Peptides against a protein of PDB entry 6RO1. Designs and how they scored, part 35

Target 1, 216 residues: chain A of PDB entry 6RO1
Amino acid sequence: LGKEIEEYIHKPKYCLPFLQPGRLVKVKNEGDDFGWGVVVNFSKKSNVKPNSGELDPLYVVEVLLRCSKESLKNSATEAAKPAKPDEKGEMQVVPVLVHLLSAISSVRLYIPKDLRPVDNRQSVLKSIQEVQKRFPDGIPLLDPIDDMGIQDQGLKKVIQKVEAFEHRMYSHPLHNDPNLETVYTLCEKKAQIAIDIKSAKRELKKARTVLQMDEL

## One batch from the design tools (peptide; made by RFdiffusion4, then SolubleMPNN)

Design b1_p12_4_s3 (from b1_p12_4, 7 letters changed)
Fold by OpenDDE base, seed 5:
Structure b1_p12_4_s3 (fold): chain B 216 residues (1-216), chain A 12 residues (1-12)
Amino acid sequence: as target 1 above (216 residues)
Amino acid sequence: SVDDLAIKIYPS
C-alpha cells in the first residue's frame, strides 16, 4: 500500500508542480536508499523510444543527495552510491529520474544559490538534519489528495483502505491476530505516512503561526 | 544554528 501510493506520487503529471527548488524528496534506486535530499532543479529531456520512434519525455530532477565518498571518485563512470549510515558522506547534486522519487515532503528549504562550494552543499545537509530533528516521527509528506490534488479513484481507494485499517487497528487491538506483524510492518510504514500528514498539518499550523509571528 | 527562516512548509 505504501508502494501503491508511491506509484502515484512519482508520476510527472502529479509531482512536477511540487518539484520547486528546496523541496525535500526521498530518493531510492534499485535497493540504494539515498534517504532525504533537496530538489535543486528539474528538466524535461526529449527522449525517443528506441523501438517506436515515439517521443517519450524523460523528466530529470537534480537532487542534492548524501553520497558515499568512494562513489564520488568514480562519479565519471559509475552511478553515485548513498553514504553508509556510519559514513559522513558528501552532498552532491545528482540527476535523478523523477520516478525514483519515493516521497515528497511538504517541507521546503532555503538553498544556497551557488552549490559548487562544498560548504554550501554541506550546509543543506545540516538543514535536512535539523528538519529530521524537528520531526522525530518522520519528515512530513505532501498529502496526495489535499496537497497534490490527485483525483485518481485508485489512489482514493488505497487511502480509504489505509484509513479503514488504521481505524480498525485503533478500535480493535488486534493483539491476537497472527497476521499482526505483517500488518504492523505495513501499518508502521503507512501510519508513518498518516502520522506524517497529521504531524505535517499540525506543524504547518504551528509553522504558519511561527511565520505569522515572524512577519509581525 | 541553521536559521529557522531556512525551513518553510509549503503544502502547495
Scores: peptide ipSAE 0.049, ipTM 0.707, DockQ to the pose 0.119
Fold by OpenDDE base, seed 3:
Structure b1_p12_4_s3 (fold): chain B 216 residues (1-216), chain A 12 residues (1-12)
Amino acid sequence: as target 1 above (216 residues)
Amino acid sequence: SVDDLAIKIYPS
């Protein structure tokens, strides 16, 4: 179900409006999980191969990601690799195909205007880590329907299945499977986070409305 | 404050 939602949100037609500079995004390339990074910019690349018909435009998002230092030495020839868990890594601006975005946060960060200095890039990592500390149950996601405005009926059905599963999971004491308790706790946390995010979004929308009213 | 971290929540 999570993967099914991902198949919608990573589509350019849905996610591009939310890829503003400073947006937190999660990047995954096959087996390489970069975790959370920050959008710097995005560009449309026309892969006009002369012989292939109108190929769908490729979108590349430049994302500041924590990369392995080893991969950076070979960066001229090899794709950036995520920093190992025990590695400090280095924040690098990595061009990422938009379909490799596994998650999009409601959170945006202020980023330095000049990301050429390593210290400026590393400051963004500190900011990401601070966000993660503030959201121990996970960085808040954009709601694909309420925030992203995705009207796809397939997605609505997926979400309804998730909600029904969550409801069944909460309503039926899954007495017998100890592995389900961990899933339950994660789902309760996720549901509570979703509620807290929805409340925080309502407060932010109210605060924006109040700020807009105070600017009038 | 959320403002101190240069963190903004932008649902839109």
Scores: peptide ipSAE 0.171, ipTM 0.775, DockQ to the pose 0.115
Fold by OpenDDE base, seed 4:
Structure b1_p12_4_s3 (fold): chain B 216 residues (1-216), chain A 12 residues (1-12)
Amino acid sequence: as target 1 above (216 residues)
Amino acid sequence: SVDDLAIKIYPS
C-alpha cells in the first residue's frame, strides 16, 4: 500500500512543483536506500523514445545525498552508493531520476549557495540530522491530496484502503466483540476525526516545522 | 542505461 502511494507521488506531473531547492526527499534505487537528502535543483532532459519517436522527457533532480567514500573514488565509472550506517560518509550532489524519489517531505531546508566546499555539504547533513531529532516518529511527508493537490481517484482509493487497514490493525483487540458494526461506524467517525486530527496535527506540525526551520 | 543516469555523482 505504501508502494502504491509512491507510484503516484514520484510522477513528474505531481512532484515537480515541490522539488524546490532545500526540499527534503528520500531516494531509493532498487536495494540502495540513500535515506533523506536535499534537493539542489532539477532539470528536464529531452529524450526521444527510440521505437515511437515520441518525446519522452526525462526529469533529473540533483539531490545532496550521503554517499560512501568508496563510491566517490570510483564516481567516474560506478554509480554512487549510500553510506553504511556506521560510516560518516560524504554528502555529494547526485543526479537522480525523479521516479526514484520514494518520499517528499514538507520540510524545506536552507542550503548554502556554494556546495563545492565539503564543509558546506556536510553542514547540510547536520541540518538533516537535526530535523530527524526533532521528528523522532519520522520526517513529515507532504500530503499527496492536501499538499500536492493530487485529484486522482485511484490514489484516494489507495489512501482509504491504507486507513481502513490501519484501523483494522488497531481494532484487532476488539474483534472479539459481537458489536462490530457499531464499532465500525464509530471507527469510521473516529477515522474521520483522526484524519481531521491528523490534518490539524499536520497543520500544527507544518506551522511548527516552519518555526523550527527558522531556528535551523 | 537509465539506471546509470539515475545515481551518478554530479561532476564538481
Scores: peptide ipSAE 0.024, ipTM 0.549, DockQ to the pose 0.032
Fold by OpenDDE base, seed 1:
Structure b1_p12_4_s3 (fold): chain B 216 residues (1-216), chain A 12 residues (1-12)
Amino acid sequence: as target 1 above (216 residues)
Amino acid sequence: SVDDLAIKIYPS
């Protein structure tokens, strides 16, 4: 169910208006989870479908991501790799195809105007970590319907199924099935993501007020 | 491939 929502959110049709500089986004490429990064910019690249000759535009978002130091040595030829959990890593501006965005936050950070200095890039990591501390239940997500304005009936059905599942779980404590805990944790994570989207919208309104105050 | 363009570090 989370993955089904992701399939809507990462579509350029829906997400492009929200890819402003400073937007927190989560990037995942197959087995490589970069975690949370910050949008720097995005661009539309002209692409032509090889078989039809039709224009198939590629959308590339530049995201400041925590990368392994090893990936920096071969940065011209090799794909960036995420920092290991125990590694400090280094924040790098990485061009990312928009469909690799696994989540989009309602949070936007101020970013330094010049990201060429390492210290400026690393300061953004400190800001991400501060946001994570302020949101212990997770960084708040954009609501796909209320924030992103997605009107797709398929998405509405997915959300309705989640809500109905949550309502059933709260109304009938389904006991000891360990597989239910995983689905329950996913659906509670979704409901808690939806409730946390609403509560985190309220807290984000509060946190935006605080972040604006910390810049004063 | 389109995948090769997916994630490259722009050299500072």
Scores: peptide ipSAE 0.026, ipTM 0.530, DockQ to the pose 0.029

Design b1_p12_4_s4 (from b1_p12_4, 5 letters changed)
Fold by OpenDDE base, seed 4:
Structure b1_p12_4_s4 (fold): chain B 216 residues (1-216), chain A 12 residues (1-12)
Amino acid sequence: as target 1 above (216 residues)
Amino acid sequence: SVEDKAIFIYPS
């Protein structure tokens, strides 16, 4: 279900208006999960389909991503690799095809104008980590319908199925196992916290509030 | 027109 939603949001017709500098995005390329990065820029490249001669534009987004130091040495010939969990890594601007965006945040960061210095790139990593600390339940996502304006009925059906599935999971407690009630209470609390966070995020969006990280 | 209602966060 999450993957089905992803297939909509990464389509250029929906996501391009949101790919502004500073936008937080998740990048996943097959087995390589880069996690959260920051949009630097995007470009439209003219591509011609080899068999039809039709113009099939490629959309490339430059994303500041945490990469392994090993991948940096071979960056001219090899695709960048994500930093290992135990590795500090290095932030690099990586050209990414737009369809490799697995998530788009409602958050935009201020980014340095010059990203050539390593220290400037690493400062953005600190900013991402600060945002992650402020949002322990996860960085806020753009709502595909409310924020991105996707009117596709297929997406609406997917979302309805997710909501119905979640509702069924909560409404049909398995057996009256007292241990299950404790788990459900914890799940309900977590769900309520998630709702409260979603509400607070909507309120923050409505306010168009420029938040300093120290004021979050 | 879909308006981008981004949350802007500035570094401390």
Scores: peptide ipSAE 0.477, ipTM 0.913, DockQ to the pose 0.415; fails the geometry check
Fold by OpenDDE base, seed 3:
Structure b1_p12_4_s4 (fold): chain B 216 residues (1-216), chain A 12 residues (1-12)
Amino acid sequence: as target 1 above (216 residues)
Amino acid sequence: SVEDKAIFIYPS
């Protein structure tokens, strides 16, 4: 269900308006999870489909991502690889196909104007890490309906199924497991916390509030 | 067009 939602949000017709400089995005390429990065810019490329002669527009977003140092040495010929969990890595501007965006945050960071210096790129990593510390339940996501304005009935049905599944997942343990009350209380608290966080995030977004990380 | 109502965060 989460993947089904992803199939909507990564479509250019929905996500392009939000791919502005400083936008936090998650990048995943097959088995490679880069985690959270920051949009630098995007470009439209025209691709001619060999068989149709039709121009299918490809969209590439340049994302500042934490990459392995090993992948940087071969960067002329090899795709960037994510930094290992225990690796410091290095922040690099990586061209990413828009459909590889697994999540889009409601958060935009102020980023250095010049990302050529390594120190400026690494400062953005510190900023991402600070945002992650301020949002222990995860970085705020754009709501595909409320924030992105997706009117697709298929998406609405998916979201209803997710909500129903979450409700059932939170309600089914309550009916069948004797440790139910603790799991439910934790699940209801988690759901209420998630609602409260979502509501607070929506309120902050509606207000177009500029926050210092120290005030979060 | 949907308005981008982003939350802007300044680094510390």
Scores: peptide ipSAE 0.471, ipTM 0.912, DockQ to the pose 0.406; fails the geometry check
Fold by OpenDDE base, seed 1:
Structure b1_p12_4_s4 (fold): chain B 216 residues (1-216), chain A 12 residues (1-12)
Amino acid sequence: as target 1 above (216 residues)
Amino acid sequence: SVEDKAIFIYPS
């Protein structure tokens, strides 16, 4: 169900209006999970489909991502690799195809104007980590319907299935399986947290208040 | 047009 939602949100027709500088996005490329990064800018590149000659525009977003230092030493032609969990890594501006965005946050960060200095890029990592601490249940996601305005009936059916599943999890008393109680308590906490996060996000969005990090 | 209601966070 999460993957089915991702197939909608990463489409340029839906996500491009939200790819402003400072937007938190999650990047995944096959087996490489970069986690949360920050949008710097995006560009539209003209592309021609080799077989049909049809114009197929490529959308590239430049994202500040936590990269392995080893991947930076390899030639300018090698794809950046995500930092290992135990590695410090280095924040780099990486050109990413828009369809590789696995999530888009409702959060935007103010970023340094000049990202050429390493210290300025690393300061953004500190900001991401601080946002993650403030949202222990996960960084706030854009709502695909309420925030992104996606009207696709397929997506509505996916959301209805998620809601029906969540409702069934809440309405059926789990039998005394301690593993099920843990999963349901985690799912109830996560779903109540997701609802509370959606509610709190809706309230925060309604407030249009620029929050300083120190006030969160 | 969908209005972008972003949450803006300033780094400390």
Scores: peptide ipSAE 0.468, ipTM 0.910, DockQ to the pose 0.407; fails the geometry check
Fold by OpenDDE base, seed 2:
Structure b1_p12_4_s4 (fold): chain B 216 residues (1-216), chain A 12 residues (1-12)
Amino acid sequence: as target 1 above (216 residues)
Amino acid sequence: SVEDKAIFIYPS
């Protein structure tokens, strides 16, 4: 269900208006989870589909991501790898295809104008970590309907199913299936995070104010 | 047009 929502959110027609500098986004490429990064800019590249000759524009977003230092030593030809959990890593501006965005936050950070210095890039990591501390239940996500304005009936049905599933999980704890409990605990954590994010967003949407980090 | 109601956070 989360993946089904992701399939809508990462579509350029929905997400491009929100891919402004400082936007928090989550990047995942196959098995590589970069976690939360910050949008620097985006670009449209002309692409021709090899099989149809049709123009299929590629959307590339430059995202400041925490990368493994090992992946940075290897030449400009190797794809950046995410830093390991135990690794400090280094913040790098990585070109990412827009469909690799697994989540988009309602949060935007003020970022340094010059990201060439390592210290400026690492300061953004500190800011992300501070935001994560302030949102212990997870960084608030854009609501695909209320924030992103997605009118797709398929998405509405998916969200209704998620909400109904979450409600059933909370109202009817299926105590009896231990395998369900693990999936349920993971889904409950995600669901509670989504509900708490939705609640926190409703409160924060009332606050049109620039939140200083000290006021969060 | 969908208005981007972003939460802006300044680094301390």
Scores: peptide ipSAE 0.469, ipTM 0.913, DockQ to the pose 0.424

Design b1_p12_5_s1 (from b1_p12_5, 5 letters changed)
Fold by OpenDDE base, seed 5:
Structure b1_p12_5_s1 (fold): chain B 216 residues (1-216), chain A 12 residues (1-12)
Amino acid sequence: as target 1 above (216 residues)
Amino acid sequence: MLKEIKIVIPFP
């Protein structure tokens, strides 16, 4: 289910319009979770499939990621590694294939024009940490349908299965309570209140962001 | 005020 949604988001026709400078993205490469980084730019590379001669364009996003200091010493030959939880790490611009973007946020940051100084890169880490503090329930994602405009019927069926699974997960623990109807209505109200708190936090934050954009 | 955080939720 989550992986099936990611397969739609990873399609360049859907994600590229949202890969503007300053966009928060989550990067995962196999076992390596880099967490949240910031888009700097993207580029299209020509790739030729060795067996068909077909042009299969590779999309590479430059993402400012928190890397381990150990991987920085070996960066001439080895792929960057994520910083350990207890490590400060260092923010570096890493070229990432678009299919390694596990999530795209509705949040954009202002980024320094020059990312060559370490202090300018580390300022962006402070801004990411401040976003995380402002979103204790997690950094908000772009909605694949409402925000990204994906009209694919396969994705709609996957989302309906996720919603039906979440509904069953909230309904299943209570099959032996004689007040099942009151607990179903309380779980639906709690799920709806969680959606309405998430939507009202999103609207209050839209209103607060519009107000902060008109004051800038 | 962190002037650096722009929450760009795309308007539908």
Scores: peptide ipSAE 0.032, ipTM 0.690, DockQ to the pose 0.116
Fold by OpenDDE base, seed 2:
Structure b1_p12_5_s1 (fold): chain B 216 residues (1-216), chain A 12 residues (1-12)
Amino acid sequence: as target 1 above (216 residues)
Amino acid sequence: MLKEIKIVIPFP
């Protein structure tokens, strides 16, 4: 379910309009989870499929990511690796294929104009950490329907299944715990509070977007 | 610090 939504969001047709400089994005490459990074730029590259000769355009997004210092020493020949949990790491601009974007935030940061100095790149990590502190439940995502305007009926069915699964996960009696009603009322309150926070964040976001458009 | 965080939705 969550992965099926991801398969829509990372499609260039839907995500490219939202890949402005300063946009928060999550990057995941196979086993490598970079977590939250910041979009710097994007580019379209011509690619030819080896088996069909068909032009398949590759979209590359430059993302400022927290990388391991070890992977950066080998950066002439090796792909950047995410910083280990115990490692400070270093913020680096990494070229990422757009399909490796696992999430796109509604949040956009101001970024330094010059990202060549290490201090300027590390300042962006402090800004990401400040966003994470302001959103203890997680950095707010773009809504695929309301924000991204995705009209795909397959996605609408997936979202309805997720909502119905979340509702069933909160409504199905785990038949054997006497604390279940208290956990259910807390989970239903948390789900309703999450829906109401999602709704109130959508309304506040619509209101702030309208206010920010009137100031541009 | 508050000035660096914006919710920017591109308008179609």
Scores: peptide ipSAE 0.031, ipTM 0.655, DockQ to the pose 0.116
Fold by OpenDDE base, seed 1:
Structure b1_p12_5_s1 (fold): chain B 216 residues (1-216), chain A 12 residues (1-12)
Amino acid sequence: as target 1 above (216 residues)
Amino acid sequence: MLKEIKIVIPFP
């Protein structure tokens, strides 16, 4: 279900309008999870399909990602690697194929005009960490229907199955678990958080609201 | 330094 939604949102047809500078995106390449990064720009590369000679344009997004310091020493020959959990890492602008975007946030940051200085790049990491603190339940995602305007009937059926599964998970009385009140309170909090995220997304959509972060 | 977070949903 989650993976099936990812297969829609990473398609250039749907995601390109949302790849503005400062957009929060999650990048994953096979086993390498870079986590949340920030879009710097995107470019269309001319590509030719090897078997048909048809023009198949590749879309490359430059994303500011937290990379391991070891991967930076070999940057001429090796792909950038994500920073280890306990590593500070370094923020680097990495060219990423658009299909490697595993998530797109509704959040867009202001970024420094010049990302050549290390301090300017590291300042963006502090901004991502502050967004993560403000959203303890996770950084808010773009809604594929309401925000991205995806009209695909396959995606609508996937979402309906997720909603029906969530509704069944919340409506099934766990008949005799002593943790039932904790599970119900967590389920009601999660359902209320999902409603409050959906309502807050609608209100933020209406308000074009610039959240000033006074504490940075 | 006021770091503004703009929650921008691009309208098409």
Scores: peptide ipSAE 0.031, ipTM 0.704, DockQ to the pose 0.118
Fold by OpenDDE base, seed 4:
Structure b1_p12_5_s1 (fold): chain B 216 residues (1-216), chain A 12 residues (1-12)
Amino acid sequence: as target 1 above (216 residues)
Amino acid sequence: MLKEIKIVIPFP
C-alpha cells in the first residue's frame, strides 16, 4: 500500500513540477535509506531505449543527502552510502534517479547559492533538523491528489484501499470490548481532532504562502 | 494552475 503510492509519486509526470530547489525529499536506493534530503536541481538526460530506439528521457535530481564519510572517500568508484545513525556524516550533493524518491514534502528550504563549502552544506542539515523539530509527527508530505493533482484512478483505488484497511484495523480489535461505544467516541474525537489539526495546518499554510507571495 | 503548496522555511 505505501509502496504503491510511492510508485505514483516518483513518476516524472507527477513529481517534476515539485522538484524545485530547496524541496525536501526522501531518497531510498534498494537497502540504502538516506532519509530526508534537499533538492538542489534536476536535469533531463536524453536516453535511448536500446530495443526500440525511442527517446526515454532519464530524469536525474541532485539531492543534498547525509552521506557516510567513508563512502565519500570511495565516491570515484562506489555510490554514496547513507550516514550511520551514530555518525555525524557529511552533507553531499548526490545525483539520484527520480524513481528513487520515496517521498516529497510540502516543505521548501532556502539553500545557500554555493554548496561547495562544507559549512554551507552542513547548514542545510541544521535546517532539516529544525524542520524535524517543528514536525514531531513527521515532515508533512505533499498530498498526491490535493497538492500534486494526480488524477490517476489506480492511485485513487490504492488510497481507498488504504483507508478501508485502516478502518478495518481499527474495527477488528474492538468487537470484543464491552466499552466499544466509549472507544469509538474517543477514536472519532481523536480522528476529528487530527482532521481539524490537519485543516488548521492547511489554512495556516495557505495564509503563510499568501503572505510570502505578497512580500516578494 | 496548480498552486505550489510550499512551506518556505528561512535559513536559520
Scores: peptide ipSAE 0.029, ipTM 0.644, DockQ to the pose 0.207

Design b1_p12_5_s2 (from b1_p12_5, 5 letters changed)
Fold by OpenDDE base, seed 4:
Structure b1_p12_5_s2 (fold): chain B 216 residues (1-216), chain A 12 residues (1-12)
Amino acid sequence: as target 1 above (216 residues)
Amino acid sequence: SLKEINIEIPFP
């Protein structure tokens, strides 16, 4: 189910409008999970399919990712590798194929203009960690329908199956454990707090945008 | 109303 949603959101026709600088994205490459990174830029490369002569444009997104220090030494010959959990790692700009994006956040960070200095790249890691602290239940995702505007009936059917499965899990009589109601009430309170933080940030942004328009 | 999709977090 989650993987089926990923197959929609990573399609260039849906995700490209949301790949602005500072956008939080998750990157997975086969067995390599980089976790959350930050979009720096994207590019469209002309690619020609060798068998059809059809223009198959390759979309590459440059993402600041937490890489292992070992992979940095081999960066000329080997693909970047994610930092080990216990390793500090180093933030690097990695060219990523758009189909390797596993998630797209509603969060956008301000990023330094110059990412050549290591300190500027590592400051972005501090910003990601600050976002993770502000969202303990996970970094907020773009809604594929409401935020990304995906009208695909296949995706709607996947979401309906997820919702129906969740509803079936919640309606299962084995979940009448009174301890589960306490967990659900805590999850609902956390979800509500996350919504309230999102609304308050939207109001603050509107107020700030209005103030900037009144100063112009 | 343009649903503000973007949550901007200032640089620390």
Scores: peptide ipSAE 0.040, ipTM 0.687, DockQ to the pose 0.161
Fold by OpenDDE base, seed 5:
Structure b1_p12_5_s2 (fold): chain B 216 residues (1-216), chain A 12 residues (1-12)
Amino acid sequence: as target 1 above (216 residues)
Amino acid sequence: SLKEINIEIPFP
């Protein structure tokens, strides 16, 4: 279910309009979870499929990610690695294939125009950490239907299955199924995402009300 | 700064 939604969200057809500079995105490459980063820009690269001669456009998004300092020393030969949980890391602009985006936030940050200085890159990490403090339940996601406008019936069926599962999970006393814990961890992450969207829509309504009150 | 966080929900 969560992975099935991810497969829709990372499709260039759906996500490209939302990859504006400053957009918070989550990047995952196989076993390497970079966590939340910030979109700097994106580019379309012409790729030719070696077997068909068909032009398959590669979409590369430059994302400011928290990288391990060890991986940066080897960055001439090795792909950047995520910072360890205990490591400060360093914010680096990493070219990421769009299909490696595991999540897209409703949050956009102002980013420095020049990301060459380390201090400017590290300032963006402070902004991400401030967003995380404001959203203790998690950084708010774009709604794939309401915000991203995805009309795919497959996605709607996945979301309906999730909502019906959440509704059943809250309406039935959970006393008797041992397969629940793994489903719970996935549903807690996703219920957390749904709570975060609802919380973000409420906080946005409050923040707009506050911004409108500061403009009055 | 607090002003750097634009929660721009894309309005349709």
Scores: peptide ipSAE 0.038, ipTM 0.664, DockQ to the pose 0.114
Fold by OpenDDE base, seed 2:
Structure b1_p12_5_s2 (fold): chain B 216 residues (1-216), chain A 12 residues (1-12)
Amino acid sequence: as target 1 above (216 residues)
Amino acid sequence: SLKEINIEIPFP
């Protein structure tokens, strides 16, 4: 269910309009979870499918990510790896394929114009951490229907199944399936995140109204 | 509007 929604939001047709500089995105590559990073830019690369000769454009987003210092030393030959939980890491601009974006936030940060200095990159990490403090229940996601404008009936059916599953989960506490608890914790986090996004969008619409009132 | 879905947080 959550992965099925991700397959829709990863489509360049839907996500590219939201990949502006400063957009918060979550990056996951196989087993490597980079967590939340910030979009710097994106590019379209021409790619030829080796089996069909068809032109399949690759979309690469440059994302400022918290990387392991070990992976940065080998940056000429090895892919960047996420910083370990116990590691400080370093913020680095990493080229990421658009299908590796596991989440897209409604939050956009102001970023330094020059990201060459380490201090400017690390200042963005402080901004991400400040956003995480302001959103204790999780960084607000873009709604795929209401925010991203996805009209796909397949996605609407997936969301209806998620909502009906969540509603059944809250209304029928009697199925102790241990595989359901892991899916439940992900769906409860995502549903609580969606409710908290709707609440936090209302509070930030209020806070932006307050910030605009303090600038008047 | 695109302005309602963009939560801009100023740089600290």
Scores: peptide ipSAE 0.060, ipTM 0.713, DockQ to the pose 0.248
Fold by OpenDDE base, seed 1:
Structure b1_p12_5_s2 (fold): chain B 216 residues (1-216), chain A 12 residues (1-12)
Amino acid sequence: as target 1 above (216 residues)
Amino acid sequence: SLKEINIEIPFP
């Protein structure tokens, strides 16, 4: 279910409007999980499909990612590797294909104008860590329907299945595990917080639309 | 300085 949602959100037709400088994104390449990074910019590259000669544009997003220092010492031709859990790592601007974005956050950061100095790049890691502290239940995601405007009926069916599964999990309390009540109260709090964030975002969007109409 | 975390929903 989560992977099926990822297959929609990483499509250029849906995600490109949300790839503004400072947007938090999660990057995963095969076995390499870079975790949360920050969008710097994106570019469209002309690509020609080898078999059809059709123009298939490649979208590359430059993302500031926490990389292993070992991967930076190896030649400009080696792919950057994620920092190990216990490694400090170094923040680097990495060109990433848009389909490698596993998540897109509703959070957008102010980034330094010049990311060439190591200290400026490392200051962004401190900002990501501050966001993670403010959101202990996880960095908030863009809603694929309400925020991203995805109209695909396949995605709506996936979301309805997730909601129906969550509702069934809550309606069938496993009777006798004291650890399960803690997990249920955490899941109910997380679901209620997700609903309250969704409602608060809708109200904030309405309030901003009203403020913009009063300023016009 | 706390860099302002703008939860900017991009308006179309």
Scores: peptide ipSAE 0.039, ipTM 0.677, DockQ to the pose 0.114

